# Ledger of designs, part 19: peptides against a protein of PDB entry 7AE7

Target 1, 321 residues: chain A of PDB entry 7AE7
Amino acid sequence: KVYKDLREFLEVLEQEGQLIRVKEEVNPEPDIAAAGRAAANLGKNQPAVFFEKIKGYKYSVVTNVHGSWQNHALMLGLDKNTSTKDQFYELNRRWDKFPVPPNVVKREAAPCKENVIDKDINLFEILPLYRINEQDGGFYISKASVVTADPEYPDDFNKLNVGTYRIQVKDRDRVGIQALAMHDIAVQLEKAEAENKPLPIAITIGNNPLVTFMASTPVGYNQNEYEFVGALQDGVPMDIVKSDLYDHLYVPAGSEVVLEGHIIPRVRTVEGPFGEFPGSYSGARLQCEVKIDRITHRTNPIFENLYLGIPWTEIDYLMAL

## One batch from the design tools (peptide; aimed at target 1 F139)

Design b1_p12_8_s3 (made by RFdiffusion4, then SolubleMPNN; from b1_p12_8, 4 letters changed)
Fold by OpenDDE base, seed 5:
Order: structure tokens, then sequence, then C-alpha cells
Structure b1_p12_8_s3 (fold): chain B 321 residues (1-321), chain A 12 residues (1-12)
């Protein structure tokens, strides 16, 4: 099975008993994190947790989507009881199908384009933001697939990067992003900053689970993550759509929320702390800042965010394959 | 907590 978007995957997770739906209103803090920890403590079958109603917010949250081997099996369209060994085998087999170019769909066909916000941007109106860890210095978007291009070669699709980065909400229309030197985004940012130019960016939230997986998987600078998604879909192309602001940025057609903007050149602001690991906080550091210029989103967008409460964390599963 | 109990209930 191939998933067009997060919603199709969540439906399968629910059908397979790998998703808990919380229908009652919850407090964003501490209930989301507490529920995630509770789900992680269920043992072998760690389900995703979907919160339909969050106090003070309009939209829903889902966490722990990649939080188990069963969920990984289902992500690959396999039986939920597929062994880890067989999952690895299948992943490797499909990996060799790279590249599988994505389909570029029309704007009108892309669910992520259902709604547009281009004025008075307020992230808090679109995302049910909460502290993942009690001691976090703010609200984090921890499971976004961030799209950037090479500013020197903007038309080179092979240099289009889709990565996962730590993102702290800084203001209604500002986020901090951790672009480490080892990341492809850092190379692209350096090129932009050398010219004192903004780096175009699209921060995509709530994607096809294979997009999220590939965004968390290191690939070559000249390899496009979307082409790996197609490979991991056993040769079925994924659907992408052109960003609204930039001709050279393509986002998953099915993204729940797309934050389009730019990294402000040569600006660094304090970001953190963040509890990356249980009991371990990364200190506050100077990180780059993104101005959000436009939001597109699905109707009733789902905010997908990481579960980080107890090892094995969701990141551990994402990085294990 | 109440939410933790709810998760355990829903997981049955």
Amino acid sequence: as target 1 above (321 residues)
Amino acid sequence: SEIEKKIFELAK
C-alpha cells in the first residue's frame, strides 16, 4: 500500500490498532506529552496518539506516528507484524529502485493548498503548539520536512533538499531552525549568506510517512529525497506541488501545513533549550531565523509532532532503518 | 494522570 498523505496513513494505523484516538478535550500541557509517554509504555505495540480536541486551539495533534516497528511495517505497506529483519530487507530492496521521480501535480489538485494565509500570520492559530518537554525553552516543531534548494543551482532538482531540523517557534511568524554544518541546508545557507540573500524555505508539517522518514535519512547532496520516497513506495511516484512563493521549491502535495518563508541572512538568535533526550537538554545556542511569509494548509490541519518522552524515542525508530 | 488512564483504557 502507498499513502498519499498523513491522513491515509493514520487511517491504516487506526484500522490496524496502531492509533489511539483521544476524543475528549486535552490540555496541550501536560496531557499530550503524558499521553505519549503512556502510549510508549504500552510495550511492543506502541501506537500513534491522535488528539482531536486541544484546549485553546482549533486543530488536532498527532504524535508517535513512527513510534514502533509495527508502524514502520505499515509505513512500508507491509503487514504490521513483519519482522524487523524483513522490513530491512524490503527497505533495501526498494532503495535500489532509486531514483523514482515524483509527479508534479497542479496547485488545484494539492490538498496542502486548500487554504492560504498570507496576512497577519500567526502560527498559534494553525498549530496547536505545546512544550514537548517541561523544561523546553519554547514550542518546537520537531517533525517537519524542511525543503530548501541550492541558490547557485536552483533549477537542479537533484540538489533540492528535504530534511528534518529542530525548529523552535520564536514569534507568530518567526521560527528558529538548527542548521548544523553537517546538514545539506547548511551548505545552501552558506551560499545564500555569502551573497547576503535570504534562503527560500518551505517547512512542511504532516506528510506522507515516507517523506518524514526520508527527511530524517541522510542522502547525498545531489540526491533528492522525493526520488527515494518513490523508491520506497516500490516504484510509485509521490505527488509534489510547486510552492506558492518559489518556483524552485516543491512540497508534498498532501502536507497538512506548509510554512513558506526565508532564512534571514546573517541573523542569529537564541534558540533552546530543548530536551532532545530524556534528562538531557541541549543548551541555548545562536541559530538562524526564518521569517514565515505564507502559510498553506489543508482544512482542519493535523499537527504532527515528535514523541520524545521515553527511550526508545520516535527519533530512534526513524533513524533505526 | 487521567489522560494516562485514558490511554490505557483505549489501548485495551
Scores: peptide ipSAE 0.507, ipTM 0.942, DockQ to the pose 0.888
OpenDDE base, seeds 1, 2, 3, 4: peptide ipSAE 0.439, 0.464, 0.442, 0.486; ipTM 0.930, 0.935, 0.931, 0.939; seeds 3, 4 fail the geometry check

Design b1_p12_8_s4 (made by RFdiffusion4, then SolubleMPNN; from b1_p12_8, 6 letters changed)
Fold by OpenDDE base, seed 4:
Structure b1_p12_8_s4 (fold): chain B 321 residues (1-321), chain A 12 residues (1-12)
Amino acid sequence: as target 1 above (321 residues)
Amino acid sequence: TEIAKKIFELAK
């Protein structure tokens, strides 16, 4: 099984008994985190948790999508009971198929383009934002696949980066992003900032689970994560679409939400604290700021976000292979 | 929490 989007994956998770659907209205805090923790604490076969109704918000949240070996097997299109060994074997076998170039689809064929917001942007109207940890300094988007390019080589598709970064919501149309020196985005940002230019960015939320997996998997600077997604799909190309604002940025065609904008050059604002690990908060520090200039989204977009807690959490599963 | 209980119930 190959998934075009998050929704197809969630359908399979639900069919396989690997998704809990919460139909009653929940409070964003503390219920989402509490439910994620409860799901993680089930010991085995930790399901995704889908919240249909969030108090004060219009749209749904899903957490713990990658939160188990069963979910990981299903992500690979394998039987949910596939052993970790066999999952590892299959992942490595498919890895050797790199590169598998993505298909570029037309705008009208891309579900992420169903709706456009280009004025009066308010992230809170699109994303049911909540504090992941009780002491977080704000609302985080923790499971986004962030698309950037090398500003010196914008047409070099091999330098197109799809990464996962800590993103704090700062305002209705602004987010802080943690671009550490070890991340490919930091190299690209450095080049942009050297010329005092904005770095184009697309923050994609709610993707094909293999996109999320690859965005969390370190690859070479000259390797495109989408080409690995195709490899991990056993040679089936994934679908991408051109961003609305930038000709050189491509986003997953099936993304639930795409935040298009730019990293503001040479601006740093306070970001954090964030509970990355249980019992330890990363201190507040100055981080980059992104201006959101355009949003595209599917109708009734699903906000996919991480649950963070005591290992093993979905982040550990995303990094385990 | 009530939600945690519900998750355990729904996971059965």
Scores: peptide ipSAE 0.371, ipTM 0.908, DockQ to the pose 0.978
OpenDDE base, seeds 1, 2, 3, 5: peptide ipSAE 0.299, 0.312, 0.290, 0.366; ipTM 0.883, 0.890, 0.882, 0.906

## One batch from the design tools (peptide; aimed at target 1 P28)

Design b2_p13_1 (made by RFdiffusion4)
Pose (drawn by RFdiffusion4):
Structure b2_p13_1 (pose): chain A 313 residues (1-149, 158-321), chain P 13 residues (1-13)
Amino acid sequence: KVYKDLREFLEVLEQEGQLIRVKEEVNPEPDIAAAGRAAANLGKNQPAVFFEKIKGYKYSVVTNVHGSWQNHALMLGLDKNTSTKDQFYELNRRWDKFPVPPNVVKREAAPCKENVIDKDINLFEILPLYRINEQDGGFYISKASVVTANKLNVGTYRIQVKDRDRVGIQALAMHDIAVQLEKAEAENKPLPIAITIGNNPLVTFMASTPVGYNQNEYEFVGALQDGVPMDIVKSDLYDHLYVPAGSEVVLEGHIIPRVRTVEGPFGEFPGSYSGARLQCEVKIDRITHRTNPIFENLYLGIPWTEIDYLMAL
Amino acid sequence: SEFFDERLEESRS
């Protein structure tokens, strides 16, 4: 099976006993992060946890989506009990199908274009933002696929919420931004960027794939789907930016020139906090989202947690 | 929303 969006994958997870629904209202902190740690602590057949009600928010949160070998196998379309080695072999075989060019779809056909917010941008009205770890510098978007511009790149970068319409980003960690970053800051011009949240599991998996192999990113997702191309759609504001047609939330924005502010600290996969450093800020100019969006976020702590599964094979 | 303003201040803290 191939997933067009996060919602089909969550359907499969729930049918397979790999998704737990929390129906009672929970507080943002520390409840969501505590549940993410507990789900990771179950050790075997760790499920995704779906929070339907978060105090003070309108929408729902899902966590630990990738956080088990069962979830990982189901992401690949295999039986949930497929051994880790056999998943490795299946990934090794599909790796060679690269490239599989993506299908570009019309705006009216992309579920991520159902709702538009073009003014008075407020991330909190869409995303139930919360603190992941006690010493984090702020509320984080920890599982976004970021699109920048064959020269189109998708990657995962931790995003700290700074204001209703502003976030932080480590721009010098996106090694395609940094030739356009010099030109843009030298000329005081903005650099367009797209932040996608709530994606097909293979899109997130591709976004966590090592940068050393300069692939085409979306063409790699078609390879992981064993030759089935993925659907992408052009962003509203920037014609050279394409986002997954099924994303739950799309934040279209730009990197603000000549602005450095304190970002962090935040957790890193080696199990420790990072330090606070001066980083770039991204202004959100537009939000498009599916009706009743789902905030797919990720807990990070002492290994093993979901990030280890996203990096393993 | 007053709640979201408070939540932003909590994020900055």

Design b2_p13_1_s1 (made by RFdiffusion4, then SolubleMPNN; from b2_p13_1, 7 letters changed)
Fold by OpenDDE base, seed 5:
Structure b2_p13_1_s1 (fold): chain B 321 residues (1-321), chain A 13 residues (1-13)
Amino acid sequence: as target 1 above (321 residues)
Amino acid sequence: SEEHEELLKRSRE
């Protein structure tokens, strides 16, 4: 089984008993985090948690999508009871199929382009933002696949980077992003900032689960994560579409939300703290700031966000593979 | 909008 988008995966999770649907209206805080913890306490079969209604917001949230070995098996299109060993075997077998180039689809064929916001941008109107941890210094987008390119080689598709970074919402149209020196995005940003130019960025939310997986998996600077997604789909190409603002950025065609913008050159603002792990907060630091210039989104977009709270967190599963 | 601004404000405190 190959998934075109998050929605197809959520359907399979629900069919397999690996999704809890919360139909009652919840408070963003603390109910989302509390429900996630409750789901984690169900034992080894940690389901995703889908919140249909969130007080003060129009749209839904899903958490813990990658939060179990069963969910990982299903992500690979395997039986949910596939052993961890067999999952790793299959992952490695498919990894050797790299590269599998993606299909570039037309704008009209891309679900992420169903709606456009290019004026009066307000992230709160599109994303049901909440504090993941009680002591977080703000609202975080913690499971986005962030697309950037090398500004020196913008047409080199192999240098297109899809990564996961800590993103704090700073304003209606501003986010802070943690671009550490070890990340490929930092290399690209350094090149842009050397010329005092903005770095184009697309922050994609709610993707094909293999996109999210690959965005969290370190690869070489000259390796494209989308080509690994195709490999992990056992040789089936994924679908990407050109961003609206930038010719050289491509986003997953099925993304629930795409935030297009730029990293402001040579600007640093306070970001954090964030509870990356239970009981541990990374301190507040000066981090990069992104201006959001355009949003495209599916109708009734689903905000996929990371589950954090108790071990084993969703990060633990994403990093264990 | 006011509720979101209040939420944003509280997130910064």
Scores: peptide ipSAE 0.041, ipTM 0.689, DockQ to the pose 0.757
OpenDDE base, seeds 1, 2, 3, 4: peptide ipSAE 0.017, 0.018, 0.000, 0.054; ipTM 0.621, 0.589, 0.358, 0.763; seed 4 fails the geometry check

Design b2_p13_1_s2 (made by RFdiffusion4, then SolubleMPNN; from b2_p13_1, 8 letters changed)
Fold by OpenDDE base, seed 1:
Structure b2_p13_1_s2 (fold): chain B 321 residues (1-321), chain A 13 residues (1-13)
Amino acid sequence: as target 1 above (321 residues)
Amino acid sequence: SEENEELLKKSKE
């Protein structure tokens, strides 16, 4: 089975008993994090947790989407009881299908383009933001697939990078992003900053689970994560669409929310702390700042965010493959 | 944090 978007995956998780739906209105803090911790305590079969109603917000949150081996099996379109060994075997078998080029769909065919916000941008109106950890320095977007390109080779699709980065909300239209030197985005940013130019960026939220998986999986600088998604879909291309602001950036057609903007050149602002692991906070650092210039989103967008609870965390599952 | 409360306040203004 192949999933076009997060919604198709959540439907399967629910059908397979791997999603808990919370229908009652919850407080963003502490209830979301508390429910995630409770779900982690259910043992090896940790479900996703879908919050339909968050007090003070219009839209929903889902957490722990990748938070179990059952969810990983389902992500691969396998039986939920597929052994970890067999999941690895299948993953490796599919990996050898790289590259599987994505389909570029028209704007009108892309669900992520259903709504547009191009003025008076307020991230809090679109995303039910909350502190993931009690000691977090701010609101984080932790499961975004961030799209950037090489500014010297913008038309080289093989250099298009889709990565997962720590993103702290700084203002209504601004986020801090952690671009470490080991990340492909840092190489691309260095090139842009050398010329004192903004780096175009698209921050995509609520994706096909394989996009989120590949965005968390290191690949070569000249390898496109979307072509691996197609490989992991057993040779079925994923659907991408051109960004609204940039001709060279492509986003998943099914993204719940797309934040289009730019990294401000040669600006660094305080970001953090963030609880990356239980009991471990990465300290505050000077990080890059993104200005959001445009938002596109699905109607009633689902904010997919990371669950950080008791080990095994969702990160551990995303990195364990 | 005070920063989060301020951001949340700013988001509602």
Scores: peptide ipSAE 0.015, ipTM 0.521, DockQ to the pose 0.174
OpenDDE base, seeds 2, 3, 4, 5: peptide ipSAE 0.006, 0.000, 0.013, 0.005; ipTM 0.404, 0.355, 0.507, 0.368; seed 4 fails the geometry check

Design b2_p13_1_s3 (made by RFdiffusion4, then SolubleMPNN; from b2_p13_1, 8 letters changed)
Fold by OpenDDE base, seed 2:
Structure b2_p13_1_s3 (fold): chain B 321 residues (1-321), chain A 13 residues (1-13)
Amino acid sequence: as target 1 above (321 residues)
Amino acid sequence: SEMNEKLLELSKA
């Protein structure tokens, strides 16, 4: 089975008994994090947790989507009881199908384009933001697939990067992003900052689970993550669409929310702390700042965010590969 | 917590 978007995957998780739906209104803090910890305590078959109603917000949250080997098997379109060994075998077999180029769909065919916000941008109106960890210095977007291009080679599709980065919400229309020197985004940002130019960026939230998986998987600088998604779909291309602001940036057609903007050149602001590991916080650091200039989103967008807490977390499953 | 009990109940359903 191949998934077009997060919603098709959540439907399968629910059918397979790998999703808990919370229908009652919850407080964003502490209830979302508490529920994530409770789900982690259910043992090896950790379900996703879907919160339909969040006090003070219009939209839903889902967490722990990649939080088990069963969810990982289902992501690959396998039986949920497929052994870890057989999952790795199948992953490696499909990896050899790279590259599988994506389909570029028309704007009118892309669910991520259903709604547009181009003025009075307020992230708190679109995303049910909460502190993931009690000691976090703010609200984080932790499962975004961030799209950037090489500013020297903007039309080179092989240099289009889709990565996962730590993103702190700084204001209604601003986020901090952690671009470490080992990340492909840092190479692209260095080139833009050398010319004192903004780096175009699209921060995509709530994707096809294989997009989120590949965005967390290191690949070569001249390899496109979307072409690996097609390989991991056993040769079925994924659907992408052109961003609204930038002709050279392509986003997953099925994204729940797309934040389009730019990294402000040579600006660094305080970001953190964030609980990356249980009981371990990365200190506050100076990080890059993104201005959000446009939002596109599906009707009733789902905010997908990481569960961070007791091992094994989603990050532990994503890194165990 | 009340949330832990609720999720445990929902996981058994």
Scores: peptide ipSAE 0.250, ipTM 0.864, DockQ to the pose 0.027
OpenDDE base, seeds 1, 3, 4, 5: peptide ipSAE 0.075, 0.069, 0.113, 0.105; ipTM 0.780, 0.757, 0.812, 0.805; seed 1 fails the geometry check

Design b2_p13_1_s4 (made by RFdiffusion4, then SolubleMPNN; from b2_p13_1, 8 letters changed)
Fold by OpenDDE base, seed 5:
Structure b2_p13_1_s4 (fold): chain B 321 residues (1-321), chain A 13 residues (1-13)
Amino acid sequence: as target 1 above (321 residues)
Amino acid sequence: SMEHEKLLEKSRA
């Protein structure tokens, strides 16, 4: 089984008993985090949790999508009861199919382009933002696949980076991003900042689960994560579409939300704290700031965000690979 | 697609 988008994966999770649907209206805090913790306490078969109605917001949230070995098996299109050993064997077998180049679809064929917001940007109108952890210094977008390119080689598709970074919402149209020196985005940002230029960025939310997986998996600077997604789809190319603002940035065609903008050169603002692990908060630091210039989104977009409440967290599964 | 061919060319360069 190959998934075009998050929605196809959520359907399979629900069919396989790996998704809990919360139909009653919840408060964004503390109910989302509390329900996530409750789901994590179900033991080995930790389901995703889908919140249909969130007080004060129009749209839904899903969390814990990658929160179990069963969900990971299903992501690979395997039986949910496939052993961890066999999952790793299959992952490695498919990895050798790299590169599998993506299909570039037309704008009209990309679900992420169904709606456009290009003025009066307000992230709170599109994303049901909440504190993931009680002591978080703000609202985080913790499961985004962030697309950037090398500003020296913007046309080199091999240098197109799709990564997962800690993103704090700072304002209606501003986010802080943690670009550490070990991240490919930091290399690209350094090149942009050397010339005092903005770094183009697309922050994509609610993707094909293999995109989210690959964005969380370190690869070589000259390796494209989308070509690995095709490999992990057993040789089936994924669908990408050109960003609206930038000719050299491509986003997953099925993304629920795409935040297009730029990292402001040589600007650093306070970001954090964030509870990356239960009982562990990374301190507040000066981090990069992104201006959001355009949003594209599916109709009734689903905000996919990390569950971090109790071990084993989604990060534990994403890093175990 | 023409876009796919361009990406393939860019990936081989």
Scores: peptide ipSAE 0.014, ipTM 0.384, DockQ to the pose 0.014
OpenDDE base, seeds 1, 2, 3, 4: peptide ipSAE 0.005, 0.008, 0.006, 0.011; ipTM 0.425, 0.487, 0.428, 0.460; seed 3 fails the geometry check

Design b2_p13_2 (made by RFdiffusion4)
Pose (drawn by RFdiffusion4):
Structure b2_p13_2 (pose): chain A 313 residues (1-149, 158-321), chain P 13 residues (1-13)
Amino acid sequence: KVYKDLREFLEVLEQEGQLIRVKEEVNPEPDIAAAGRAAANLGKNQPAVFFEKIKGYKYSVVTNVHGSWQNHALMLGLDKNTSTKDQFYELNRRWDKFPVPPNVVKREAAPCKENVIDKDINLFEILPLYRINEQDGGFYISKASVVTANKLNVGTYRIQVKDRDRVGIQALAMHDIAVQLEKAEAENKPLPIAITIGNNPLVTFMASTPVGYNQNEYEFVGALQDGVPMDIVKSDLYDHLYVPAGSEVVLEGHIIPRVRTVEGPFGEFPGSYSGARLQCEVKIDRITHRTNPIFENLYLGIPWTEIDYLMAL
Amino acid sequence: SFHDYERFLEVNP
């Protein structure tokens, strides 16, 4: 099976006993992070946890989506009990199908274009943002696929919420931004960027894939789907930016020129906090989102947690 | 090799 969006994958997870629904209202902190750690601590057949009610928020959160070998196998479309070695072989075989060009769809057909917010941008009205770890510098978006511009790149970068319409980003960790970053800051011009949240599991998996192999990213997702191309759609504001047609939330924005502010600290996969450093800020100019969006976020702590599964094979 | 995982780590400017 191939998933057109996060919601089909969550359906499969729930049918397979790999998704737990929390129906009672929970507080943002520390409840969501504590549940994410506990789900990771179950050790075997760790499920995704779906929070339907978060105090003070309108929408729902899902966590630990990738956080088990069962979830990982189901992401690949295999039986949930497929051994880790057999999943490795299946990934090795599909790796060679690269490239599989994506299908570009019309705006009216992309579920991520159901709702538009073009003014008075407020991330908190859409995303139930919360603190992941006690010493984090702020509320974080820890599982977004970021699109920048064959020269189109998708990657995962931790995003700290600074204001209702502003976030932080480590721009010098996106090694295609940094030729256009010099030109843009030298000329005081903005650099367009797209932040996608709540994606097909293979899109997130591809976004965590090493940068050393300069692939075409979306064409790699078609390879992981064993030759089935993925659907992408042009962003509202920037014609050279394409986002997954099924994303739950799309934040279209730009990197603010000549602005450095304190970002962090945040958790890193070796199990420790990073330090606080001066990093770039991204202004959100537009939000498009599916009706009743789902905030797919990720807990990070002492290994093994979901990030280890996203990096393993 | 370092840059393969830099995205998940601290970055000094």

Design b2_p13_2_s1 (made by RFdiffusion4, then SolubleMPNN; from b2_p13_2, 8 letters changed)
Fold by OpenDDE base, seed 3:
Formats: C-alpha cells, sequence, structure tokens
Structure b2_p13_2_s1 (fold): chain B 321 residues (1-321), chain A 13 residues (1-13)
C-alpha cells in the first residue's frame, strides 16, 4: 500500500486497530501530552491518538503516528506484525531504488492549496498549539517537514532540503527555528546571511508518513528527500507542488498545512527551553526567526505533532531506522 | 493502562 497523504495513512491505522479516536472535547494542556504518555506506556503495540475536539481551537490534533513498530510496518505498506528485522531488510531493499523522481502536480490538483490565508496571519487560528512538556518555554511544532533550497543554486533540485527542525511559536506570524551547524539548512542559511538576504522557507505539517520519515533521516547535501520517498514507496513517485511564494520551493501536494515565509537575515532571538529527552532540557539559546507571509491548508486541517516521553517514544522510532 | 488514562481524562474510547 502507498499513501498519498496523512489522511489515507490514518484511515489504515484505524482499520488495523493502531489509531485511538478521542471524540470528547479535551483541554490542550495537560490532556494531549498525558494521553500521548499513556499511549507510549501500552508497551510494544502503541497506537496513534487522534483528538477530534480541543477546547479553544477549531481543528484536530494527531500524535504518536510513527510511535510503534506496527505503525512503521503499515507505513511501509507491510503487515502490522512484520518483524523489525524484516522491516529493516525491506527498507534497505527499497533504499537501493533511489532516485525515484517525484511528480510535479498542478496547483489545482494539490489538496494543500484548498484554502489560502495571506492577510492577518494567526498561527493559533490554524494550529491547535499546546505545550508538549511541562517545562517548555512555549509552543512547539515538532514534526514539520521544512523545505529550503541552496540560494546559490536555487534551481538545483538535488540541493532542495526537506528536514525536521525544532520550531518554537514566537508570535501570531513568527516562529523560531533551530538550525544547527550540522544540518543542511545551516549551510543554506549561512550563504543567504553572507549576502544579508532572507532565506525562503516552507514549513509543511501533516504529510505522507514517508515524507516525515525521510525529513528525520540524514541524507547527502546533493540528495533530495522526495526521491528517497519514491524509493521507499517501492518505486512509486510521490506528488509535489510549487509553493505559492517561491517557484524554486516544492511542497508535498497532500500537506495538511503549509507555512510559507522567510528566515530573517542576521536576526537571533531567544528560543527554548525544550524537553527533547526526559530529564534533559536544552537550555534557552539565540536562534533564527522566521516570518510567516502565507498559509495554505486543507479544509479541516489535522495538526500532526510529535509525542515526547520515556523511550521508546515516537522520536526513538523515527531515529532507530 | 491507556483505557484508565482515557477514563481519567473523561474520554470513553
Amino acid sequence: as target 1 above (321 residues)
Amino acid sequence: DLLNVLRFLGVEP
């Protein structure tokens, strides 16, 4: 089975008994994080948790989507009881199919383009934001696939980067992003900042589960994550679409939410703390700031966010392969 | 037990 978007994957998770649907209204804090911890404590068979109604918000949240070996098997289109060894063997077999180029679809064919917000940007109207950890310094978007390009080679598709980065909400239309020197985004940002230019960015939320997996997997600077998604789909290309603001940035056609904007050159603001691991908070640091200039989204967008807690958590499954 | 936590949160599965 190949999935076009997050919704097709959530349907399969529900059919396979790997999704719990919460229909009653919950408080964003502490209920979402508490339910995520409870799901992680179910042992080896950890379901995703889908919250239909969140107090004070219009839209839904899903967490723990990648939070088990059963969910990883289903992501690969395998039987949910496929052994970790056989999943690893199949992953490696498919990896050798790289590159599988994506299909570029028209704007009218892309579900992520159903709705547009280009004025009075307010992230709190589109995303049900909550604190993931009790001591977090703010609201985090922890499971976004962030799209950037090399500003010296904007038309080189092999240098298009799709990565997962820690993103703190700073204002209605601003986020902080942790671009560490070891990340490909830091190389691209350094080039833009050398010329005092903004770096174009698209922050994509609620994707095809293999996009999220590849965005968390380190690849070479001249390797495109979308071409690995096609390989992991056993040779079936994924669908991408041009961003609205930038002709050189491509986003997953099925994304639930796309935040388009720019990293402000040579600006650094306080970000954190964030509980990346139980008992270890990364201290507050000066990090980059993104201005959000446009949002596109599906009707009734689902906010996919990472569950964090005691290992094995969703992050451990995303990093283990 | 997730069922107990969901019940504690007032959420029936």
Scores: peptide ipSAE 0.022, ipTM 0.631, DockQ to the pose 0.020
OpenDDE base, seeds 1, 2, 4, 5: peptide ipSAE 0.020, 0.007, 0.006, 0.011; ipTM 0.599, 0.479, 0.481, 0.475; seed 4 fails the geometry check

Design b2_p13_2_s2 (made by RFdiffusion4, then SolubleMPNN; from b2_p13_2, 8 letters changed)
Fold by OpenDDE base, seed 4:
Structure b2_p13_2_s2 (fold): chain B 321 residues (1-321), chain A 13 residues (1-13)
Amino acid sequence: as target 1 above (321 residues)
Amino acid sequence: DDLNVLRFLGVEP
């Protein structure tokens, strides 16, 4: 089984009993985090939690999508009861298929482009934002696949980076991004900032689960995560589409929300704390700021966000391989 | 109790 988007995966999770659907209106805080913790405490199955109605917001949230070995097996298109050993074996077998180049689809064929917002941008109108933890310094987008390119080699598809970074919402059209020196985005940003130029960026939310997995998996600077997604799809190419603002940035065709913009050169603002992100991601720091210039989104976009709590969390499953 | 939250939210555990 191969998934075109998050929705196809959520449908399979629901069919397999690996998704809890909350139909009642919830408060963004504390109910989303509390329900996520509750789901994590249901035992080894740790289903995704889909919140259909969130007070003060128009759209839905899903969390804990990668929150179990069952969900991880299903992500690989395996039986949900596939052993961790067999999942690892299959992952490694498929990894050797790299590279599998993606299909570039036309704009009209990309679900992520169903709706456009190019003026009066307000992230709070599109994303049901909440604090994951009470100690968080703000609202986080914690499970985005962030697309950037090398500004010296923008047409080198092998240098196109798709990574997961901590993103704090700063304003209606501003986000802080944690670009650490160990991340490929930091190399690209350094090049842009050397020339005092903006770094083009596309922040993609609610993707094919293998895109999210690969965005969280370290690869070489000259390796494209989309080509690994195709490998992990057992040789089936994923679908990408050109961004609206940038000819050299490609986003997953099925993304629920795409935030297109730029990292503002040589600007640093306070970001954090992010309470339950362990290690180098904890604490408040001066971080980069992104201006959002355009949003494209699916009709009734689903905000996929990371569940954080007691181990094992989604990040533990995403990094366990 | 997080399990009570799911029940309160109409989610049967």
Scores: peptide ipSAE 0.022, ipTM 0.652, DockQ to the pose 0.020
OpenDDE base, seeds 1, 2, 3, 5: peptide ipSAE 0.017, 0.005, 0.022, 0.017; ipTM 0.623, 0.440, 0.633, 0.618

